# Designs tried in a protein design run: peptides against a protein of PDB entry 5YCA. Part 32

Target 1, 132 residues: chain A of PDB entry 5YCA
Amino acid sequence: RSLPAERNPLYKDDTLDHTPLIPKCRAQVIEFPDGPATFVRLKCTNPESKVPHFLMRMAKDSSISATSMFRSAFPKATQEEEDLEMRWIRDNLNPIEDKRVAGLWVPPADALALAKDYSMTPFINALLEASS

## One batch from the design tools (peptide; aimed at target 1 F32 A102)

Design b2_p20_7_s1 (made by RFdiffusion4, then SolubleMPNN; from b2_p20_7, 9 letters changed)
Fold by OpenDDE base, seed 5:
Structure b2_p20_7_s1 (fold): chain B 132 residues (1-132), chain A 20 residues (1-20)
Amino acid sequence: as target 1 above (132 residues)
Amino acid sequence: MEEEEKEEEEFLKELDPKVE
């Protein structure tokens, strides 16, 4: 598959120690019609444009939003490029499409595979290790 | 505290939950 040509400079180094990012994560309870659910978020700001995106995890099963990962990693991606990547994820991984929230969500192992592709490994490791 | 509340609201916009 082909990923967008331009990547968020925040993710220029995939070898960084992830542990300093763990305390930057925050837990948040969201009230849904079926009951409350806790999410863990990590604010990631593009150092060049100063535009932030949140990486997000469902606390209970540790599912990670692949959509949020893609949008953070590729800030200039077209909708067509995003659609193609989401189709690839559907065809090659085991995404969850939860009716309560938008986007594709993937289990931890798949999230780490995507993180490698997007050069986001330290950030996803931190998100997965953070307490809720 | 205000910063945290602001970020919670920003997160809700990105998460786009279907809530009551």
Scores: peptide ipSAE 0.673, ipTM 0.919, DockQ to the pose 0.766
OpenDDE base, seeds 1, 2, 3, 4: peptide ipSAE 0.672, 0.672, 0.672, 0.671; ipTM 0.919, 0.919, 0.919, 0.919

Design b2_p20_7_s2 (made by RFdiffusion4, then SolubleMPNN; from b2_p20_7, 9 letters changed)
Fold by OpenDDE base, seed 5:
Structure b2_p20_7_s2 (fold): chain B 132 residues (1-132), chain A 20 residues (1-20)
Amino acid sequence: as target 1 above (132 residues)
Amino acid sequence: SEEEKREEEEFLEELAPLVE
């Protein structure tokens, strides 16, 4: 598959030590019609544009929002490019489409595979290791 | 803090949950 050409400069180095990112994660309880659910979030700011995006984990099963990963990694991606990647994820990974929240969510192993593709492994490792 | 409250709100906007 083809990914967008330009990547968020925050992710220029996929070999960074992830441990300093762990304490930057935050847990947040969200109230849904079916009851409360806890999420872990990591604010990631593009150092050039200063535009932030949150990486997101469902605390209970550690599912990660692939959509948030893509949008953070590729700030100049077209809607067509995003649609193509989301279709690829549906066809090749194990995504969950939870009606309570936006986007495609994937289990930890798939999230780490995407992280490698998007050059954001340290950030996903930190998100997965953070407490809730 | 006020900063944390602001980030909680920003997160809700990105998450786009079906909130009660």
Scores: peptide ipSAE 0.634, ipTM 0.897, DockQ to the pose 0.731
OpenDDE base, seeds 1, 2, 3, 4: peptide ipSAE 0.629, 0.632, 0.633, 0.631; ipTM 0.893, 0.899, 0.897, 0.898

Design b2_p20_7_s3 (made by RFdiffusion4, then SolubleMPNN; from b2_p20_7, 9 letters changed)
Fold by OpenDDE base, seed 1:
Structure b2_p20_7_s3 (fold): chain B 132 residues (1-132), chain A 20 residues (1-20)
Amino acid sequence: as target 1 above (132 residues)
Amino acid sequence: SAAEEEEERAFLEELDPKTK
């Protein structure tokens, strides 16, 4: 598949040690009609544009928002490009569309596969290892 | 802190939870 041409320079090196990122993650409890759920977030700021995005994990089952990954990785992506990637994810991975939140959420293994594609491996590893 | 609260709000905006 094709991914957007321009990638967030934050992710220029996929081989970096992820451990320093772990303590930068934060847990947040969200109240839903059927009860509370905890999410873990990692603030990722594009060093050029200074625009932040949050990578996000459902604490309980470790599902990662693929949508947030894509949006962070490809700051100049069009809606069409996002839609095409989300379709690819639906067709090739095991996404969950939770009624409570937007986007496609994928299990850890799939998240790491996407992370490799998006050059985000350290960030996703940190997000997965962070406490909640 | 104020910064933390700001980030919490920003996160909620991105997460777009359906809490209603």
Scores: peptide ipSAE 0.691, ipTM 0.934, DockQ to the pose 0.792
OpenDDE base, seeds 2, 3, 4, 5: peptide ipSAE 0.690, 0.687, 0.687, 0.690; ipTM 0.934, 0.933, 0.934, 0.934

Design b2_p20_7_s4 (made by RFdiffusion4, then SolubleMPNN; from b2_p20_7, 9 letters changed)
Fold by OpenDDE base, seed 1:
Structure b2_p20_7_s4 (fold): chain B 132 residues (1-132), chain A 20 residues (1-20)
Amino acid sequence: as target 1 above (132 residues)
Amino acid sequence: SAAERAEEEEFLKELDPLVE
């Protein structure tokens, strides 16, 4: 598959120690019609554009939003490019589409696979290890 | 804090949930 050409410079080094990012994660309870659910979020700001995006984890089952990962990693991606990547994820990984929230969510192992592709490994490791 | 509340709202927008 083809990923967008330009990547968020925040993710220039996939080998960095993730542990300093763990305390930067925050838990947030969201109230849904069928009850509350906790999410863990990590605010990631593009150091050049200063545009932030949150990486997102469902606290309970550790599902991570692949959509949020993609949007953070590829700030100049078109909707078409996103759609193609999401389709690839559907065809090759094990995503879920939770009716309560937007986007495509993937299990931890899949998230880490995507993180490698997007050069986001430290951030996803931190997100997975953070408390809720 | 005000900053924390602002980020909560920002996150809520990005999450785009179907809430009550």
Scores: peptide ipSAE 0.703, ipTM 0.927, DockQ to the pose 0.789
OpenDDE base, seeds 2, 3, 4, 5: peptide ipSAE 0.699, 0.701, 0.700, 0.700; ipTM 0.927, 0.925, 0.927, 0.927

Design b2_p20_8 (made by RFdiffusion4)
Pose (drawn by RFdiffusion4):
Structure b2_p20_8 (pose): chain A 132 residues (1-132), chain P 20 residues (1-20)
Amino acid sequence: as target 1 above (132 residues)
Amino acid sequence: HAAEAEEERQAMFDKMMTED
């Protein structure tokens, strides 16, 4: 599939061990109407533009926001490119919708498949292994 | 009402994605 032409320079090496990234993750309890949910997040900063994005994980089922991954991976992505990619995820992987939180959320295996596509493997590895 | 719930859901997501 086509992907946005440019990638976040933070992701120029998919092979680095992820041990140092785990302690950078944070667990956070967020209140919703029914009620609290726990998330794990990793702040990822583009080293050139300095623009940050959060990678998100739901602690209950370890679902990963594919939307968050995409938005961190491709700085100049158009809405059309994002729409195309979310359609591809729906058609080829196993996402879930949560009424409470927007975006496409995928299980760990699907998140790792996307991480390889986006060259984000060490970061998703760290997000998945972090304490909740 | 469905449009307002959708706006609130998106706003929660943006908050989680952008705020420390």

Design b2_p20_8_s1 (made by RFdiffusion4, then SolubleMPNN; from b2_p20_8, 13 letters changed)
Fold by OpenDDE base, seed 1:
Structure b2_p20_8_s1 (fold): chain B 132 residues (1-132), chain A 20 residues (1-20)
Amino acid sequence: as target 1 above (132 residues)
Amino acid sequence: DEEEERRERLAFQERLETED
């Protein structure tokens, strides 16, 4: 697969300690027709453009929005590039189906695999370790 | 602050529901 050429400079170093990011995560209860569910979000701001994106995790099963990861990592990606990556994820990883939420969600192991590809491992580690 | 947090919560909910 071909990932977008330009990556968010926030993710220039994939080897940084993730622990300082843990307290930056925030839990939020969302009401759905079938009941409430808690999510954890991490605000990630592009240091050059100053545009923020939120990485998203379902608290209970730690599923993470791959879509949020992609959009944060590749701020100038085209819709076609995103569609291609989401199709790749469907074909190669283990995305979950949840009609309550938009985007493509993946289990923790897959999220970490994507994090390596997108150079955002510290952020995903923090998101996974944060309390809800 | 609280206003910013409220705005972010609303934005987050919107993204959960309409990200695509």
Scores: peptide ipSAE 0.446, ipTM 0.865, DockQ to the pose 0.084
OpenDDE base, seeds 2, 3, 4, 5: peptide ipSAE 0.442, 0.439, 0.425, 0.441; ipTM 0.863, 0.862, 0.858, 0.863; seed 2 fails the geometry check

Design b2_p20_8_s2 (made by RFdiffusion4, then SolubleMPNN; from b2_p20_8, 12 letters changed)
Fold by OpenDDE base, seed 1:
Structure b2_p20_8_s2 (fold): chain B 132 residues (1-132), chain A 20 residues (1-20)
Amino acid sequence: as target 1 above (132 residues)
Amino acid sequence: AAAEELAKRLAFQERLETED
């Protein structure tokens, strides 16, 4: 696979300590037809463009939105590039399909694998450790 | 379909923003 060439400068250093990011996460309860579900979100702002994206975790099973990761990591990605990456995830990782939510969601181990590829490890670690 | 996926994505994002 080929990831987009330009990455969000927020993720310039994949080795940073994640613990300061934990308290930046916020829990949110969202109502669905079959009942409420809690999500944990981490606001990630591109320091150059000032455009924010929210990384998201399902609180209950710790599934992470791979789609949100990709969009945050690659601000200039084309739809074709996103589609290609999502296909790769489907073919190579273990995504789950939840009809209630948009995007492709993956279990924690897969999220961390993607985080390595996207240079987002501290952010995903924090998101996974945050309380709900 | 692409249109359905887009609608789903936009709806989900909108809910997150409005329910903050």
Scores: peptide ipSAE 0.091, ipTM 0.712, DockQ to the pose 0.343
OpenDDE base, seeds 2, 3, 4, 5: peptide ipSAE 0.085, 0.039, 0.065, 0.065; ipTM 0.712, 0.688, 0.698, 0.695; seed 4 fails the geometry check

Design b2_p20_8_s3 (made by RFdiffusion4, then SolubleMPNN; from b2_p20_8, 13 letters changed)
Fold by OpenDDE base, seed 2:
Order: C-alpha cells, then structure tokens, then sequence
Structure b2_p20_8_s3 (fold): chain B 132 residues (1-132), chain A 20 residues (1-20)
C-alpha cells in the first residue's frame, strides 16, 4: 500500500515515552439507541496547523478508531487516499463490527500495528493505558 | 450508499470531536 507523503509533525518521533500522554486522555460517555457507551479520547494537535484531532478508544473492549488515526497522521490526505487505506485495513487486519460507530475500528494489536506504520506508537499506547 | 456512509461517518466524528 501507499501512505500519504506528508505526515503530521506531531508524530515525528515514534520512540517518545507515552506515559506523559496518559493523563491527557479523557473519558466520554456517548448515548446510543441501545444505551450509553464510554469512549476514551486523546486530543492530538498538529503543532504547525494547530488543528486538533481526537484519537478514540472504546473503553470496554479497547477497540481504536483507525479512521481517526489516519486523519490525525495524514492531515493533507485526500479522500481517495483514506479510502484506499481503509480498504487495506479491512483486507489485512481485523476491524470490528459495531453498528453504533462510524469508520473502521480495530483491536488493540491492530491499532499498534497501524501506529507503527503511522509513527504514532506513543499516542496509541497512552490511549490504551488510560483509565475510563 | 458510499456517499451516505461517508456522511454518517463525518457526522459521527463531528459529534465526538465537539461533544465535551
């Protein structure tokens, strides 16, 4: 697969200690037709553009939004590039099935694999370790 | 169908990013 050329400068160093990011995560309860569900969110701001994106984890099963990861990592990606990556994820990883949420959500192991590809491992580790 | 799915996705993420 081919990932977008320009990556969010926030993710220039994949080797950073993730622990300082843990307390920056926030739990959020979202109401759905079948009841409430808790998500853990981490606000990730592009240091150049100052545009924020939220990385998101389902609190209960730790599924992580691959769509949000991609959008944060590649702020100048085209819609076509996103679609191609999401298709790759669907074909090569194990996205979950949940009708309540939009985009692709993947198990923790898959999220960490993507994080390595997107150079955002510290952020995903923090998101996974954060309390809900 | 693809366009509708995209719209639902954008609405969902907008909700999560603005609902604090």
Amino acid sequence: as target 1 above (132 residues)
Amino acid sequence: MEEEERKEREEFFERLETED
Scores: peptide ipSAE 0.322, ipTM 0.818, DockQ to the pose 0.449
OpenDDE base, seeds 1, 3, 4, 5: peptide ipSAE 0.321, 0.311, 0.321, 0.317; ipTM 0.818, 0.812, 0.821, 0.815; seeds 1, 4 fail the geometry check

Design b2_p20_8_s4 (made by RFdiffusion4, then SolubleMPNN; from b2_p20_8, 11 letters changed)
Fold by OpenDDE base, seed 4:
Structure b2_p20_8_s4 (fold): chain B 132 residues (1-132), chain A 20 residues (1-20)
Amino acid sequence: as target 1 above (132 residues)
Amino acid sequence: DEAARRAEREAFFERLMTED
């Protein structure tokens, strides 16, 4: 696969200590037709453009939105590039099936694999360790 | 269709991006 050329400068260093990011995560309860579900989110702001994106985790099973990861990592990516990556994830990883949510969601191990590819490891580790 | 799925995704993420 071919990832977008320009990456969010927030993710320039994949070796950062993730622990300072843990308290920056926030839990949010979302109401669905079949009941409430809790999500954990981490606000990630591009230090150059100052545009924020939220990384998202389902509290219950720790599934993480690959879509949110991609959009944060590659803010200038085209829709075609996103679609290509999401297809790759479907074909090569283990995305979950949840009709309540939009985008592509993956289990923790897959999220960490993507994080390595996107240079987001500290942020995904923090998101996974945060309380709900 | 894909366009509808994209619209749904944008709406969903917008809800999750709302800060109190």
Scores: peptide ipSAE 0.206, ipTM 0.784, DockQ to the pose 0.454
OpenDDE base, seeds 1, 2, 3, 5: peptide ipSAE 0.200, 0.205, 0.199, 0.201; ipTM 0.779, 0.785, 0.780, 0.779

## One batch from the design tools (peptide; aimed at target 1 Q28 R41 V101)

Design b2_p21_3 (made by RFdiffusion4)
Pose (drawn by RFdiffusion4):
Structure b2_p21_3 (pose): chain A 132 residues (1-132), chain P 21 residues (1-21)
Amino acid sequence: as target 1 above (132 residues)
Amino acid sequence: AADEEALMREQLEAADYLDHP
């Protein structure tokens, strides 16, 4: 599939060990109407533009926001490119919708498949292994 | 702390993953 032409320089090496990234993750409880949910997040900063994005994980089922991955991976992505990629995820992977949180959320195996596509493997590995 | 927690909820509901200092 086509993907946005440019990638976040933070992701120039998919092979680095992820041990140092795990302690950078944070667990956080967020209140919703019914009620609290726990998330794990990793703040990822583009080393050139310095623009940060959060990678998100739901602690209950370890679902990963594919939307958060995409937005971190491709700085100049158009809305059309994002729409195309979310459609591809729906058609080829196994996402879930949660009424409470927007975006496409995928299980760990699907998140890792996408991480390879986006060259984000060490970061998703760290997010998945971090304490909740 | 409550305001920060409410803002985080709004960001999650809006699929907003940017940092807002």

Design b2_p21_3_s1 (made by RFdiffusion4, then SolubleMPNN; from b2_p21_3, 13 letters changed)
Fold by OpenDDE base, seed 2:
Structure b2_p21_3_s1 (fold): chain B 132 residues (1-132), chain A 21 residues (1-21)
Amino acid sequence: as target 1 above (132 residues)
Amino acid sequence: SEEENRLMAEMLQNGDYSEVP
């Protein structure tokens, strides 16, 4: 597959230690019509544009929003490029269905696979290890 | 707060993670 050409400079080094990012994560209990659910989020700010995006994890099963990852990683991506990647994820990974949330969510192993592709490994590791 | 929870729920439902309350 072909990923967008320009990547968020925040993710220039995929080999950095993730542990300093763990305490930057925040947990939040969200009330849905069918009951509460806890999410963990990590604020990721593009150092050039100063635009923040939040990486999102469902606390209970550690599913991570692939949509949040993609949008953070590729700030200049078109909707068509996003759609293409989401289709690739559906075809090649194991996304889950959750009626409560939008976008495409994937289990931890898939999230780490995407993280490697997007050069986001430290951030996803931190998000997965953060307490809820 | 309940309001913050509602807003975050809406963002999750809309798939927009550019800002979280």
Scores: peptide ipSAE 0.449, ipTM 0.869, DockQ to the pose 0.795
OpenDDE base, seeds 1, 3, 4, 5: peptide ipSAE 0.444, 0.433, 0.445, 0.436; ipTM 0.866, 0.863, 0.867, 0.865

Design b2_p21_3_s2 (made by RFdiffusion4, then SolubleMPNN; from b2_p21_3, 9 letters changed)
Fold by OpenDDE base, seed 1:
Structure b2_p21_3_s2 (fold): chain B 132 residues (1-132), chain A 21 residues (1-21)
Amino acid sequence: as target 1 above (132 residues)
Amino acid sequence: AAAEQALLAQQLQNADYSEHP
């Protein structure tokens, strides 16, 4: 597959210690028709553009929003590039079906695989380890 | 910010895109 050429400079170093990011995560209860569900969110701000994106985890099963990862990692990506990557994820990973939420969500192992590809491993590790 | 989180929460409740190629 072909990922976008320009990556968020926030993710310049994939080897950083993730532990300082853990307390930066925040839990949020979201109401759905079938009841409430808790999500964990990590605000990731592009140091150049100052535009924030929130990485998202379902607290209960630790599913991660691949869509949020992609949009944070590739701020100048086109919709076509996003669509292509999401299709790749569907075809090559194990996305979870959840009719309640938008975007494409993946299990922790898949999220970490994507994190390696997007150079954002510390952020996904922190998101996965944060309490809810 | 609270406003940002609220907006994102609403976005999460939009249509499920996972089934669409």
Scores: peptide ipSAE 0.036, ipTM 0.659, DockQ to the pose 0.231
OpenDDE base, seeds 2, 3, 4, 5: peptide ipSAE 0.033, 0.039, 0.045, 0.035; ipTM 0.658, 0.673, 0.705, 0.691; seeds 2, 3, 4 fail the geometry check

Design b2_p21_3_s3 (made by RFdiffusion4, then SolubleMPNN; from b2_p21_3, 13 letters changed)
Fold by OpenDDE base, seed 1:
Formats: sequence, C-alpha cells, structure tokens
Structure b2_p21_3_s3 (fold): chain B 132 residues (1-132), chain A 21 residues (1-21)
Amino acid sequence: as target 1 above (132 residues)
Amino acid sequence: SRAEQARMAEMLRNADFSENP
C-alpha cells in the first residue's frame, strides 16, 4: 500500500529505546453512558510544527487507536489518504468495534505492525507497557 | 482535572487527538 509522503520527524528513528517514554504516558478514567473506562495517552509533539497529538490506548484490553497513530505520523495526510489506510486496516488487520469511541482501534499486535510501518515502534511499545 | 477529562472525552468521541494550543 501507499502511505503519505511526509512523515512526522518525531518518528525519524524507529530503533530508539522506548523505555524513557513509558513514564511519560498518562492514565485517565473517562465516563461513558455504560460506565467508566481507563485510557492511557502519550503526548507526541511534532518537533518541527510543534503540534501535539495524543496516542491513545484502552487500558483494559490494550487496544490502540490506529487513527491517532496515523494522524500523528502523517501530519499532511489528506482525508482520502486516511480513509484508504483505515480501509486497508479493516481488510488486513483485526480492528475492534467499540461504539463508545470514534476512529479505528486495533489490538496490540496490529498496533505494533502499524507502528513498524509508521516508524513509531518505540512510542507504541511505551504506550503498551505503561501502567494504568 | 474535570476540564482535562472533558477534553479527552471529546477527543475520543470525535477521534480528534490533536491538542489545540
């Protein structure tokens, strides 16, 4: 598949040690109509544009927002490019369904596969290992 | 904080995870 041409320079090196990022993650309980759920977030700031995005994890089952990953990785992506990638994810990976939250969410193994594609492996590893 | 919780809830509802300065 084809991914957007320009990537967030924050993710220029996929081989970095992820452990320093773990304590930067934050857990938060969010109230939904059917009850509370805990999410873990990691703030990722584009060093060039200075625009921050949060990477998001559902604490309990460690589902990761693929949408958050994509938008953080590809700051100049069009909606069409995002739609195409999300469709690819649906067709090739194992996204979960959760009506409480928007966007596309994937299990940990799929998140790590995407992380490799987006050059975000350290960040996703940290997000997955963070306590909730 | 309550405000932060509300912002995060909104992010989750809209799949918009950017933080506005």
Scores: peptide ipSAE 0.598, ipTM 0.906, DockQ to the pose 0.819
OpenDDE base, seeds 2, 3, 4, 5: peptide ipSAE 0.596, 0.597, 0.595, 0.598; ipTM 0.906, 0.907, 0.906, 0.907

Design b2_p21_3_s4 (made by RFdiffusion4, then SolubleMPNN; from b2_p21_3, 11 letters changed)
Fold by OpenDDE base, seed 1:
Structure b2_p21_3_s4 (fold): chain B 132 residues (1-132), chain A 21 residues (1-21)
Amino acid sequence: as target 1 above (132 residues)
Amino acid sequence: SEAENRLLAEQLRNADYSEHP
């Protein structure tokens, strides 16, 4: 597959210690038609553009929003590029099915695989380890 | 912030979803 050419400079080093990021995560309860669900989020700000994106985890099963990862990692990506990547994820990984929630969500192992591809492993590790 | 919370909630909820489709 072809990933977008420009990546968020926040993710220039995939080998950094993730532990300092853990306390930066925040839990949030969101109401849905069938009841509330808790999410954990990590605010990731592009150091150049200063535009923030939130990485998102479902607290209950630790599913991670691949959509949030992609949009944070590739701030200049086109919708077509995103669609292509999401299709690749559907075809090659094991995304979950949740009709209540927008975006494409993947299990922790898949999230870490994507994190490696997007050079954001520390951030996903932190998000996964954060309390809810 | 509360504003961020509201925005994220709106973004995460699937507008096309209905409990009784």
Scores: peptide ipSAE 0.497, ipTM 0.855, DockQ to the pose 0.214
OpenDDE base, seeds 2, 3, 4, 5: peptide ipSAE 0.468, 0.494, 0.496, 0.480; ipTM 0.829, 0.833, 0.856, 0.832

Design b2_p21_4 (made by RFdiffusion4)
Pose (drawn by RFdiffusion4):
Structure b2_p21_4 (pose): chain A 132 residues (1-132), chain P 21 residues (1-21)
Amino acid sequence: as target 1 above (132 residues)
Amino acid sequence: TEEEETAEMLAEANEKLYEDD
């Protein structure tokens, strides 16, 4: 599939061990109407533009926001490119919708498949292994 | 009115996911 032409330089090496990234993750409890949910997040900063994005994980089922991954991976992505990619995820992977949180959320295996596509493997590995 | 308040609470909780503490 086509993907946005440019990638976040943070992701120029998909093979680095992820041990140093785990302690950078944070668990956070967020209140919703029914009620609290726990998330794990990793702040990822583009080393050139310095623009940060959060990678998100739901602690209950370890679902990963594919939307968060995409937005971190491709700085100049158009809305059309994002729409195309979310459609591809729906058609080829196993996402879930949560009424409470927007975006496409995928199980760990699907998140790792996308991580390879986006060259984000060490970061998703760290997010998945971090304490909740 | 209850549905509007629930929608607002959801919007605010979602904002917190992508903010610094």

Design b2_p21_4_s1 (made by RFdiffusion4, then SolubleMPNN; from b2_p21_4, 10 letters changed)
Fold by OpenDDE base, seed 4:
Structure b2_p21_4_s1 (fold): chain B 132 residues (1-132), chain A 21 residues (1-21)
Amino acid sequence: as target 1 above (132 residues)
Amino acid sequence: DEEKRIEEIIKEAQAKLYEDD
């Protein structure tokens, strides 16, 4: 696969301590036709453009939106590049299908694999450890 | 349509007041 050339400068160092990010996460109950579900979100702001993106986790099974990760990591990516990466995830990882929500969602282990590729490990660790 | 877009989830989350650092 071919990832986009430019990455969000927020993710310049994949080795940073994640613990300061844990209290930055926020949990919220969202109503769906089949009942309520809790999500955990982490606001990630590009330090140069000042544009924020939100990383998303389903609290119950810790599924994480790969779509949110990709869009945060690669702010200048084309739709074609996103589609290519999502197809790669479908072919190589273990995404779940949840018709209640848009985007491609992956289990924690896959999210951490993607985090390594996107240089987002501290942020995904924090998102996974945050309380709901 | 029962599907909620990620953008809609974010919008709903932003409607709630949280302490921002």
Scores: peptide ipSAE 0.033, ipTM 0.650, DockQ to the pose 0.158
OpenDDE base, seeds 1, 2, 3, 5: peptide ipSAE 0.027, 0.033, 0.033, 0.030; ipTM 0.609, 0.637, 0.656, 0.627

Design b2_p21_4_s2 (made by RFdiffusion4, then SolubleMPNN; from b2_p21_4, 9 letters changed)
Fold by OpenDDE base, seed 4:
Structure b2_p21_4_s2 (fold): chain B 132 residues (1-132), chain A 21 residues (1-21)
Amino acid sequence: as target 1 above (132 residues)
Amino acid sequence: SAEEERQKIIEEANEKLYQDD
């Protein structure tokens, strides 16, 4: 598959130590119609544009927002490029179905596979290791 | 309606998921 040409410079080095990112993660309880759910969020700021995106994990099953990963990694991506990638994820990975949350969410193993493709491995490792 | 209230709660929940603190 084809990914967008320009990547967020925050993710220039996929081999960095993830441990300093762990304390930057924040747990948040959010109310849904069927009750509260806890999410872990990591603020990721593009060092050039200064625009932040939040990577997010459902605390209970560790599902991670692939949509948020993509939007953070590829800030200049078109909607068509995003749609193409989300379709690829549906066809090749194992996204969950949760009507409560926007975007496409994937289990931890799939998130790490995407992280490799997007050069976000330290950030996803930190997000997965953070306490809730 | 019940569905409208449910949808409203979901929308508010997602707003919180994406907001900057």
Scores: peptide ipSAE 0.684, ipTM 0.938, DockQ to the pose 0.877
OpenDDE base, seeds 1, 2, 3, 5: peptide ipSAE 0.684, 0.683, 0.682, 0.684; ipTM 0.938, 0.938, 0.937, 0.938

Design b2_p21_4_s3 (made by RFdiffusion4, then SolubleMPNN; from b2_p21_4, 10 letters changed)
Fold by OpenDDE base, seed 2:
Structure b2_p21_4_s3 (fold): chain B 132 residues (1-132), chain A 21 residues (1-21)
Amino acid sequence: as target 1 above (132 residues)
Amino acid sequence: SEEARREAIIAEAQRKLYEDD
């Protein structure tokens, strides 16, 4: 597959220690029609554009928003590029459908696979290890 | 309606997922 050419400079080094990012994650309880659910969020700010994105994990099953990962990783991606990647994820990974939230969400192993592709490994590791 | 209520709750939830803190 073809990923967007330009990547968020925040993710220039995929080998960084993730542990300092863990305390930057924040858990919050969000009300849904069927009851509350806890999400863990990590604010990731593009150091050049200063535009923030939140990486997100469902606390219960540790599903990660692949869409948010993509949008954070590729700040100049077109909607078409995003759609193409989301289709690839549907075809090659194991996304979880959840009508409560937007975007594609994937299990931890798939999230880490994407993280490698997007050079976001430290951030996803931190998000997965953060308390909820 | 119940559906409208559910939609509103989902919309609010979604907002909270993306809002800056």
Scores: peptide ipSAE 0.584, ipTM 0.920, DockQ to the pose 0.868
OpenDDE base, seeds 1, 3, 4, 5: peptide ipSAE 0.577, 0.574, 0.578, 0.576; ipTM 0.917, 0.917, 0.918, 0.917

Design b2_p21_4_s4 (made by RFdiffusion4, then SolubleMPNN; from b2_p21_4, 9 letters changed)
Fold by OpenDDE base, seed 4:
Structure b2_p21_4_s4 (fold): chain B 132 residues (1-132), chain A 21 residues (1-21)
Amino acid sequence: as target 1 above (132 residues)
Amino acid sequence: DEEEKRKKLLEEAQKKLYEDD
């Protein structure tokens, strides 16, 4: 597969220590029609554009929003590029279906695989290790 | 009605999930 050419400069170094990012994560309980659910969110701001995106984890099973990862990593991606990547994820990884939330959500192992591809490893590690 | 309440609650939940702090 081909990923978008331009990546968020926030993710220029995939080898950084993730520990300082852990306390930046925030857990919140959200009430849904079927009951409450806890999410952990990490605000990631593009240092050039100043546009923020939230990386998100469902606390119960640690599923992570792949769509949010992609949108944060590739701020100039076209809808077509996103669609192609989401199709790749469906075909090659193990996304879950949850009508409460938008986009594709994947289990931790898949999220880490995507993180490597998107150069987001420290951020996903922090998101996964943060308390809920 | 109940269906309307569920719909509204879902919308509010999603706003909270995706809103900026």
Scores: peptide ipSAE 0.561, ipTM 0.911, DockQ to the pose 0.758
OpenDDE base, seeds 1, 2, 3, 5: peptide ipSAE 0.559, 0.560, 0.561, 0.557; ipTM 0.911, 0.910, 0.910, 0.910

